Peptides against a protein of PDB entry 6RGO. Designs and how they scored, part 213

Target 1, 392 residues: chain A of PDB entry 6RGO
Amino acid sequence: MALKLLGFNQDATCFSVISSNKGVTIYNCDPFGKCFELEKSTSNDEELDFLVEMLFSTSLIAVVDKTIGASKRKKLKIVNTKRKATICELTFPHEIMDVIMNRKIICVVLKSDQIFVYDISCMKLLRTIDVRGEKLKSTSKFRNSEAVGDIGVRVSLSTDNNSILCYSSYSKSDKENAPLNDIVVFDALKCIQINVLPAVHQSNIVCIACSPDGMLMATASEKGTIIRVFKTIDTENDEPILVNEFRRGSRPSRISEMKFNHDNTLLACVGESDTIHIFALPVTTTEADANEDDTLQQSSHSLSSSINGLQYISKGLANRFGKIIVSKIPTQSQQRHVAYIKIPENAKYRIGFPKDTTNTIHICGEDGNYLVYSIPRNEVGPCTLVKSNTFD

## One batch from the design tools (peptide; made by RFdiffusion4, then SolubleMPNN)

Design b2_p17_4_s1 (from b2_p17_4, 7 letters changed)
Fold by OpenDDE base, seed 3:
Structure b2_p17_4_s1 (fold): chain B 392 residues (1-392), chain A 17 residues (1-17)
Amino acid sequence: as target 1 above (392 residues)
Amino acid sequence: MEEALKKLEELLKEEEE
């Protein structure tokens, strides 16, 4: 049977799949089993396409039927899974590309590069973000969306109540084909832009992850060779916004998903490669608990070696061109994965981090495998399989 | 609309229990 993975919910307690025969099925992870089924509306052997986002372990799902007709692709249904009832339906001017949510906010991404931000409690529109900006309204040349594949606005939302929205934006370069290589950090509740990270990659950003607390974000480009981790907020200290740079590999490969664990100690990535990579994030020890005491007098030896400080002449040319943030980190700081999982090359996988176990990862495949792995703490190596289940 | 909103509020409370 052809399975298509939709992904895990925010806390990895459930995952959603499309089965060609059944429609949408939601599985509970523990105890493992089916918790909801959405029957296919059509008897035809048409390839089913859906967006489904689940709100944690609740009976609330957001559903978009993309299978048939341009009109359905523009409709968001909010469904109560326990009652099997549509709560509300929203219709958009353009096809829905993505839906993300937390306990406060629903964000709907359109093919028009618009993000609609809603208060989930009342389904009130808080903001429409136009990522193309007003200048492009005159050139009605919609990118011929047929030839330029899956390149659109990418979004990630913090799972906390702060509701930090990170999205890809077009570089201000005067080129008609400006890449989606800027990041905007947005407070979705206050509807305020917090930060703009210019030119975080050389090519379009294809994957974004926000940390659960919204303090960190990870980005990957079309190349998928380098993952960058940024602070979302500028600290008053002149600390670099770029905190980590990870090397997934030397070969180009699309990253389809990235996730932080719940304590921001791990970042996982999955995509078209045979390997899920897990990276360790350095704990920013806030130096608060540097107790005063250990006065150990170790001696003064004065080796005066006058290594001539190459004064990087900060030529203060005031050109307001966005400082390429990337230029300050030595290429030597590229860390490899600390852990990995081998997966079949031909099977798409999705990843989730459970809330209660920081060193556990949930994965599911279009091969019908749901797998739980333990992540090694003190060694670089493979993850250990702890639990396996199959689904159809 | 009000009945739909009450149903959303009910669903948002199911996670606090």
Scores: peptide ipSAE 0.131, ipTM 0.809, DockQ to the pose 0.687
Fold by OpenDDE base, seed 2:
Structure b2_p17_4_s1 (fold): chain B 392 residues (1-392), chain A 17 residues (1-17)
Amino acid sequence: as target 1 above (392 residues)
Amino acid sequence: MEEALKKLEELLKEEEE
């Protein structure tokens, strides 16, 4: 049977799949089993295509049927899974490309490079973000989407109530083919731009992950060789703070998904390669817990990898156009994965981090495998398989 | 519309319990 993965919910308690025979199925991770099914509206052997976004473990889902006709691809249904009832339906001027949500906000990404931001409690439109901006109104060339690959606006939303929205934006280059290589950080509740990270990659950004708390963001380009991690809100001398630069590999390979764990200590990535990579982030010790005296001499041999000072080689090649070129971290200081999972070649996988176990990762494959892995803490190596289930 | 919004508010409260 052909399976298509839709992904995990925000806390990796559930995942959604499209089965060619059944329609959309939502699985619970623990105990493993079906929790919801959306039956096919059509008896036709047409390839099913859906967007489904679940709000944590709630009965609330957002659904877009992309299978048949341009009109359905413009409709967002909010569904109560327990009641099997549509709560509301929204219709958009363009095809829906992505839907993301948390407890406060729904963001709808359109093929027009517009982001519609809604208050989830009342489905009121808070903001329309036009990522193309006013400048591109003159060139009526809708890029025929067929030829250049599916390069659109990418988004990620914090899973907390602060609702930090990170999205890819076009660089301010007057070139008709400006890459989507800027990032905007947006407060979705206040509807204000917080930060702009210019030219974070040389090519289009194809994957973004926001941390659960919205304080960190990971980015990957079409090359997928380098992952960059930035602070979202904090700046140093009005410049973006690059926290980490990770090397996934030397060979180009598209990254389809990245996720932080719930404590911002790990970043996982998956894509077209045979390997899920897991990277360690530096623990930002918040200075607050310095006061309690408890003498437990647990000799954590912190692998103080000497963060030999990030010599800000501020080679201020201030090119005349004020583009902050993210200083290339020297290739020698590019960190590799600390852990990995081997996956079947040509199988698409999705990843999720459970809230309760910061060193556990959930993965699911279009091969019908749901797998739980333990991540090694003190060594670089493979993850250990803890649990496996199958789905159809 | 009001009944639909009331159902949405009910679903958002099911997460706070």
Scores: peptide ipSAE 0.123, ipTM 0.804, DockQ to the pose 0.750
Fold by OpenDDE base, seed 1:
Structure b2_p17_4_s1 (fold): chain B 392 residues (1-392), chain A 17 residues (1-17)
Amino acid sequence: as target 1 above (392 residues)
Amino acid sequence: MEEALKKLEELLKEEEE
């Protein structure tokens, strides 16, 4: 049967799939089993397409029926899975492209490059962000967006209550074809723009991940060769802080998903390649707890990767091409993965990090495999398979 | 609308327990 993966919930306790014959199924990870099914409402042999976003392990899901011919692509349903009942339905002016949520906020991304921000508790609209609207004030020509394929606004939301929203935006270039290569950081609760990271890649951003605490974000372009990690809120001399630059590979390959683990020590990425890559983030020792004197001399050879502070050598050559503010980290300073998982070629996989086990990763494939891997701590190498289940 | 919101608030509390 053709399976389509929708992904894991925020804590990787559940994942959702579309089965061509069954509709939407949500699986619990531990114990492994079906916890919810949304039956196919239409007898038509149309390929099922859905968005399903689950609020952690709760009975709350957001559902969009994206099936072709279904006049439902503009409708968001909030569903109670235990009661099998629609709580509310929202209708949008354009097709829904993405839905993300946490305990405070629902964000709905439209094909119009609009982001609708809702208070989840009352489904009140807090803000409409028009990502095109800033560009349209300068360029009156609606180019038919038909020719620019699968390029749309990308979003990620912190899983905490701070509700930091990161989204891709159009660069301020007077060019009709400005890339979606800026990042805006937005406080979704206060409805305030916190930060703007201009030109974080040379091409369109196709993947964004926000850390659970909203303090970090990872970005990847259409090339998917380099992943950049930035601070979201903090700036240095009004310039964006680049924390890490990771090299996934030398060959272009689309990254479909990235996730931080719950303690911000790991970043995983998956996409069209045969490999899930896991990168280690430097532990930001907040200087505050350095005062407790506990003398335990255990000589763990800390790989003193001297994070030589990236001195922004602002060499003042103001040449007219938009300042790529991101100083290219020398290729020698580009970190590789610390761990990897091999996956079947042409199988789409999704990733999740469980909350309780920072050194494990959950993955699921359109091949019908749900797999739990242990991530090596002390060695660069393959992850170890711990548990496997199958679904259909 | 109010009854729908009450059901939503019930679901949001299921995770704080």
Scores: peptide ipSAE 0.126, ipTM 0.807, DockQ to the pose 0.716
Fold by OpenDDE base, seed 5:
Structure b2_p17_4_s1 (fold): chain B 392 residues (1-392), chain A 17 residues (1-17)
Amino acid sequence: as target 1 above (392 residues)
Amino acid sequence: MEEALKKLEELLKEEEE
């Protein structure tokens, strides 16, 4: 049967899939098993397509039927899985491209490059973000409908209550074909723009991940060779703080998903390549808890990876086009993965980090495999398979 | 509308138990 993966929930306790014969199925990770099924409403041999966003392990899901020919592509359903009942339905002016939520906020991304921000508790619209702005409404006619399918606004939301929203935006270049290579950081609760990171890549951003606490974001372009990690809120001299630059590979390959673990020590990426890459982040020692005196001389051989100070060589190629913050991190300072998982070629996989085990990663494939891996701490190498299950 | 909102509030409380 053709499976289509929808992904893990925020804490990797569940994942969702589309089965061509059954419709949407949600699996629990531990104990492994089906916890919810949404039956196909139509007998037609049409390829099923859905968006499903879960709210952790709760009975709340957001569902969009994206099946071809369905007038439902503009409808968001909020469903109680325990009652198998629709709580509410929202209709949008344009096709829904993405839905993301936490305990406070639902964000709905439209094909019009609009983001609708809702208070989840009352489904009140807090903000409509128009990513194109007023000037680009006139030029929108000429994007060939086929090319628009692949390049749209990308979003990520913090899983905490701070509700930090990161989204891709168009560069201010007067060119009709401005890339989606800016990032905006937005407080979704207060409806305030916090930060803008201009030109974080040379090409369109196709993947964004926000950390669970909203303090970090990872970005990848359509090339998928370099991943950049930034601070979301903090700035140095009104410039964005680049924390890390990771090299996934030398060959172009699309990244479909990135995730931080719950303590911001790891970043995983998956996509069209045969390899899931896991990168280590520098532990930001918040200096706050330095007071407890306990003298235990455990000789932690600090692998002093000499993080030679990122000398921001601001060599001002101040050409009249806005400061392309292509931080030319010298190619020599690009970090590699610390761990990896080999996956079948041409199989789509999704990734999730469980909350309670910072060195464990959950993965699921369109091949019907749900796999749990242990991530090595002290060595660079392959992850170890801990658990395997199959689904249909 | 009120019944739908009440059901959302009920679902959001299921994680506090």
Scores: peptide ipSAE 0.058, ipTM 0.772, DockQ to the pose 0.715

Design b2_p17_4_s2 (from b2_p17_4, 6 letters changed)
Fold by OpenDDE base, seed 1:
Structure b2_p17_4_s2 (fold): chain B 392 residues (1-392), chain A 17 residues (1-17)
Amino acid sequence: as target 1 above (392 residues)
Amino acid sequence: MEKALEELKKLLEEEEK
C-alpha cells in the first residue's frame, strides 16, 4: 500500500501516516500500536493527502484534508481523537500549506505566503503575517510566479510556552525574484518581531527547525549541503549570532526535516539522501557555573585525524554579502561528533527525538518501518538499532 | 461555541503521557 508520512509529534511519542486505503493513522511509539484512525470520507480513488499536527501525546490534533478535488484544502479541523469529533473548523482564503502548534499557539501557513497566528486556548486570531506584503509595497507586478511549486514560506515553532516562531522571508532585494533566504524570529504570544537574520543562505530556505526552548534555530537551503544554526533572540552588535555551521554532504540533496533534541545537544536532519545525519551541538556553558575548579586532567590523546575539510572558506564570498560576522567558531568545536543512520534510497523518512532519552532517535519510513536508534556519544559513527516495528 | 472552547481547554490541559 502507498504510505505517506506526516511525521512525529513534538515529543516523538506518536507519529502519523496516510494509508491510501485507511486514511490517516496515528501510531503510538511505546507501546507500539495504532492509537487513532481517521477513515477516508470519500469513496473516490483519489490519492489521499492530509496535514496532521498532533499536540504532544494529547487527544488534540489539527487536520487538513488536502486530497485533490476536496474543497477542504482551505479548512482546518481541530479534532478530539478520543471522541473522534471535530471541536472547531476554520476556513482560510487560500490552501493550507502547513500547520504547527504548541500548548499556546497554532500557526497556519497558507499558499499565499501568509501565516495566521492563533491563541489555541480560544482560537482567537492574534496576527496575520503577510510575508509577501513587505515585498509587494515595492513591486506592483503580481507576476504569476510560477514559483517552482515547492518554494514557499517555511516555519518552525518552539515547543515550549515562549512560542518563538521562526519563518522564512523574502530578502529586501529590488529583484522581482528575491529568494526566501531571510529568517524572521517572532514572539507569537506578544505578536512582536524579535529578530531578522538577513540572507542566511544564498538560495531559498527549504527547512527550518526551532529548538524546544526557542533559543536556537537551524536552517537549510535548497542545496542542503550546509546547515546553519543561529541564536534566535541574542545578537552581537545588532548582528545575528552563528553558533554552528554543519556540512551534511558535498552533493546537493534536499533536507525535508530537521529537529533538535530536547536538551539542544543534537541536531538531526533527513531528506532525499540515503543518510540521516546527527550533529553534536556545543553545550553552551553559561559562564556562571565555570567557578567549580574540577581539575579532571583527562589526558588529551591528540587524535590528530586531519579533517582539513573546514579550511576552504573561500576568501572571495566574504566581500559581497554584508559582514556576516562569522564570529570565529572556536577551533575547539571542530571535533563535533557526527552520527548517521543509513536509510533505503527513495524511502522518505521522518525523525523525532523522545524527551526522556536524549541519546535516542525515532525514525519512521514510507517503507512501513518504525525504528529506534541509539546515538553514539563519544565517537563519530553509525547509530545502533535498538528497536524496530512495522506498520501498514 | 462555549462548549467547544471548554473542550479545547481540557485537551490543552492534558498531560504529556
Scores: peptide ipSAE 0.494, ipTM 0.923, DockQ to the pose 0.600
Fold by OpenDDE base, seed 3:
Structure b2_p17_4_s2 (fold): chain B 392 residues (1-392), chain A 17 residues (1-17)
Amino acid sequence: as target 1 above (392 residues)
Amino acid sequence: MEKALEELKKLLEEEEK
């Protein structure tokens, strides 16, 4: 049977799949089993496509029927899974591309590069973000969206109540084909732009992850070779906003999903490659608990190796062209994965981090495998398979 | 509308099991 993965919920307690014969099924991870089914409304042999976002382990789901020919591609349904009933329906002017939510906010991304931000508690519209900006309203040339595939606005939302929204935006370059390589950080509750990270990649951003607390974000471009991790907020200290740069690989490969674990110690990525990569994030020790005592005189052998090659692009010109954030990290700081999982090349996988176990990762495949892996702590190597289940 | 918002509120107050 053809399976299509929709992904895990925020805490990886459930995952959603499309079965060609059944429609949408939600599985519980532990105990493993079906917890909800949305029946196929059409008898046609049309390829089913859906968006399903689940709010943690709750009975609340957001559903969009994206099936070809369906007038429903512009409709968001909020569904109670226990009652199998639609609570409310919203209709949008354009096709829905993505839906993300937490306990406070639901964001709806449209094919028009608009983000609609709602207070989930009352379904009140808080903000419409137009990522194209007002200048492009005159040129009604919708990018011929047929030829330029999956390039659109990407979003990620913090799972906490702070509701930090990160989204890709068009660079202010005078080129008609400006890349989606800027990031905007947005407080979705206050409807305030917190930060703008210009030119975080050379090409379009295709994947974004926000940390659960909204303090970190990860980005990947169409190349998928480099993952960058940024602070979402400028600290008053002149600390670099770019905190990590990870190398997934040397070969271009699309990253479809990235996730932080719940304590911001790990970042996982999955995509078109045969490998899930897991990266360790350096714990920012807030220097608070540096108790005074241990004077261990380890002799500072001053290896003064004159790495003269940091061309400080002079402070003067940087004021007009937005600070090229990327230029400050030496290419030598590119870390590799600390752990990995091998997956079938032809099977799409999704990833989730459970809340209670920081060193466990949940994965599911279009091959019908649900797998739980243990992540090694003190060594670079493969993850260990702990549990496996199959689904159809 | 009110009943739908009351139901929505109740679902948002569901704890993770």
Scores: peptide ipSAE 0.491, ipTM 0.923, DockQ to the pose 0.602
Fold by OpenDDE base, seed 2:
Structure b2_p17_4_s2 (fold): chain B 392 residues (1-392), chain A 17 residues (1-17)
Amino acid sequence: as target 1 above (392 residues)
Amino acid sequence: MEKALEELKKLLEEEEK
């Protein structure tokens, strides 16, 4: 049967799939089993396509029927899964490309490069973000989406109540083909821009992950060779803070998803490659816990890989146009993965981090495998399979 | 409309299991 993965919820307690025979199915991870099914409305042999975003383990889902020929590609349904009932419907002027939510905010990304930000509690529109801006509306060339690959606005939202929205934006180049290589950090509750990270990659950004707390953001371009991690809010001398630069590989490969774990110690990535990569982030010791005296000499040989090599090569080549070029971390200081998972070639996988176990990762595949892996703490190596289940 | 908003509020108040 053809399965299509929709992904994990925010805490990796559930994942959603499209089955060619059944429609949308939501699985619970523990205990493993079906928790919701959305039956096909049509008997047609059309390839089903849906967006399904679940609010944690709650009975609230957002659903978009993206099936070809469906007049529903512009409709967002808010559904109560326990009642199997639509609570409300929103209709948009353009096709819905993505939907993200937390307990406060729902964001809807349109094919027009617009982001609609709603207060989820009342479904009131708070903001429409036009990523193209008013000036670029004159070139009515809707990029025929067929030829250039699915380059659109990418978004990520913090899972906390602070509702930090990170989105890709067009660089301020007067060129008709400006890349989506800027990032905007937006407070979705206050509807204010907090930060702008210019030219974080040379090509279009195709993947963004916000940390659960909204304090970190990971970005990957179409090349998928380098992942950059930035602070979202904090700046140094009005410049973006690059925390990490990770090398996934030397060969180009699209990254489809990235996620932080709940304590911001790990970043995972998955995509078109045979390997899920897991990277370690530096633990920002918040100075607050310095006071309690407890003498437990656990010799954590922290591999303090001497971050002596963050010489601020603030060679501000301030090119005459005030573009902050993100200082290239020297290729020698590019960190590799600390852990990995091998996956079948040509199988699409999705990733999730559970809240309760910061060193555990959930993965699911279009091959019908749901897998739980343990991440090694003190060594570079493969993850260990802890649990496996199958779904159809 | 009110009943739908009341139902929506109740779902947003559901604790994570």
Scores: peptide ipSAE 0.486, ipTM 0.921, DockQ to the pose 0.608
Fold by OpenDDE base, seed 4:
Parts: structure tokens; C-alpha cells; sequence
Structure b2_p17_4_s2 (fold): chain B 392 residues (1-392), chain A 17 residues (1-17)
């Protein structure tokens, strides 16, 4: 049977799949088993297509039926899984491309490059973000989204209540074909833009991950060779803070998903390659608890060494080419993965990090495998398979 | 509408199992 993966929920306690014969199925990870099924409405051999976003382990899901006709593709249903009932339905002017939520916010991404931000508690529209319209001047012709394959606005939302929304935006370049290579950081609750990261890649951004706490974001371009990690809110001299630059590989390969673990110590990526890569992040020691009063007097020795030698790099004509964030990170310091998982070639996998086990990763494949891996912390190497289950 | 919002509120108050 053909399976299509929808992904894990926010805490990796559940994952969603489309089965061609059954419709949508949600699996619980522990104990492993089916927790919800949405039957297909039609007996036709039509290829099933759905968006399903689950709110943690709750009975709340957002569902978009994309299988048949332009009308259904514009409808978001909020469903109670225990009752198998639609609570509310929203209709949009354009096809829904993505849906993301937390306990406060639901964001709906449209084919028009619009993001609709709702207060989930009352389904009130808080903001419509027009990613095209923020380009003051571009009569951006409708990119026939068919011809420029799969390049649209990407979004990621923090799983916490701060509701930090990261989205890809078009570069301010006067070029008709400006890439989606800017990132906007948006407070979804206050409906304010809090940061803009210009030209984080040379090509279109195709994958974004926000950390659970919204303090970090990871970005990958259509090349998928380099992953960049930035601070979301913090800036240094009004410039974006690049925390890490990771090398996934030397060959171009699309990254379909990235995830941070719950303590921001790991970043995983998956895509069209035979390898899930896991990268270590530097632990930001929050200098919180240095309140201990230790009065130790130690002496003042004044080592004055005058290293004056900051050569004046000449103020030559900085042409108005948008400052590509030239990674100040030397190309030699591009960190590789600390851990990896080999997956079958051509199998699509999704990834999730469970909340309670920061060294564990959940993965599921269109091959019908649900796998739990332990991540080595003290050595660079393969992850160890801890648990496996199959699903249909 | 009110009953649907009340149901939605109850689901948002569901604890993670």
C-alpha cells in the first residue's frame, strides 16, 4: 500500500500518515498503536492528499483535504478526534499549502504566499501577512507555482506559548525573480515583526526549523549543503547572530525537515538523501546562577598588552548589494554531524524529538517503519536502534 | 458558534498524556 507521511506532532508522541486504502491514520508512539482514523470519503482510486496538524497529544487536529477539487483545498477543519467531529471550518481565498499550530496560535500558509495567523482559543484572525505585498514595488507576477516546483513560503512556529513564527520572505532586490532567501521573525501573539535576517542563503530557503523555545532557528536552501543556525530575537549591532554553520554534505540534496530537540542541544535534518544528520549545538550557558557571593579578593595584576594591529580594511565602494551574511565562520569550521542514521534510498522519512529524552530521536518512513534511535553524546558515530514498529 | 468555541477551549485545556 502507498503510505504518505504527514509528520510528527510537536512533542513526537504521535505521527500522522495517509494510507491509500484507509485515509488518515494517527499513531501513538508509546504505547505504539493507532489512536485515530479518518476514513476516506470516496471509493475512487484517487491519490489521497491531506494536511494534518495535531496539537500535541490532545484530541485537537487541523485537517485539510487536498485530494479532490479546488474547493476542499481551501478548507481548514478543526476536528475533535475523540468525537470524530468537525468543531469549526474556515475557508480561504487560495489553496492551503501548510498548517502549523501550538497551544496559542494556528498559522495557515496559502499558495498566494499569505500567512493567516489565528488565536486558536477563539479562531479569531489576528494578522494576515502578505509575503509578496511586503515587497513595496514588485508586481511579482503570480509565479505559476507549477513551473517553479515546490518553492513557496516556508514557516516554523515555536511550540511554547511565546509563539515565535519564522517565515521565508523575498529579498528586497529589484530583480523580478528575487529569491525567498530572507527570514522574518514574527511574534505571532503581539503580531509584530521582531527581526529580519536578510539573504541567509544565496538561493531560496526550502526548510526552516524554529527551536521549541523560539530562541533559535535553522535554515536550509534548495542546495541543502549548508544549514545555518541563527538567534531569532537577539542581534549584535543590529546584525543577525549566526550561532552555527553545519555542512550536511558536498552534493546538493533537498532537506525536507529539520527539528531541534527540546533543550536546543541537537539539530536533526532529513530529506532526499540516505542519511539523517544530527548536529550538536553549543550549550548556551545561561549565566543565571552566578549569584554566589564568593568575595575572594584575588589581586589586580594589570597585563596591559597593547595588541594594536587591527588593519584598516579600506572603506572601498560597498555597492548596495544586500550584505550577504558572509559567515564569519571560517569554511574549515563548518561542523559536520555528530551522529547519523542511515535510511533506505528513496524512502521519505520524518523526524521528531520526544520531550523527556533529549538523546532520543523518533523517525518514521513511507516504508511503514517507526523507529526510535539513541543518539551518542560522547562520540561521533551512528545512532543505535532502540525500538522498531511497523504500520500500514 | 458558542458551543463550538467552548468545545475548542476544552480541547486546548487537555493535558499532554
Amino acid sequence: as target 1 above (392 residues)
Amino acid sequence: MEKALEELKKLLEEEEK
Scores: peptide ipSAE 0.500, ipTM 0.923, DockQ to the pose 0.612

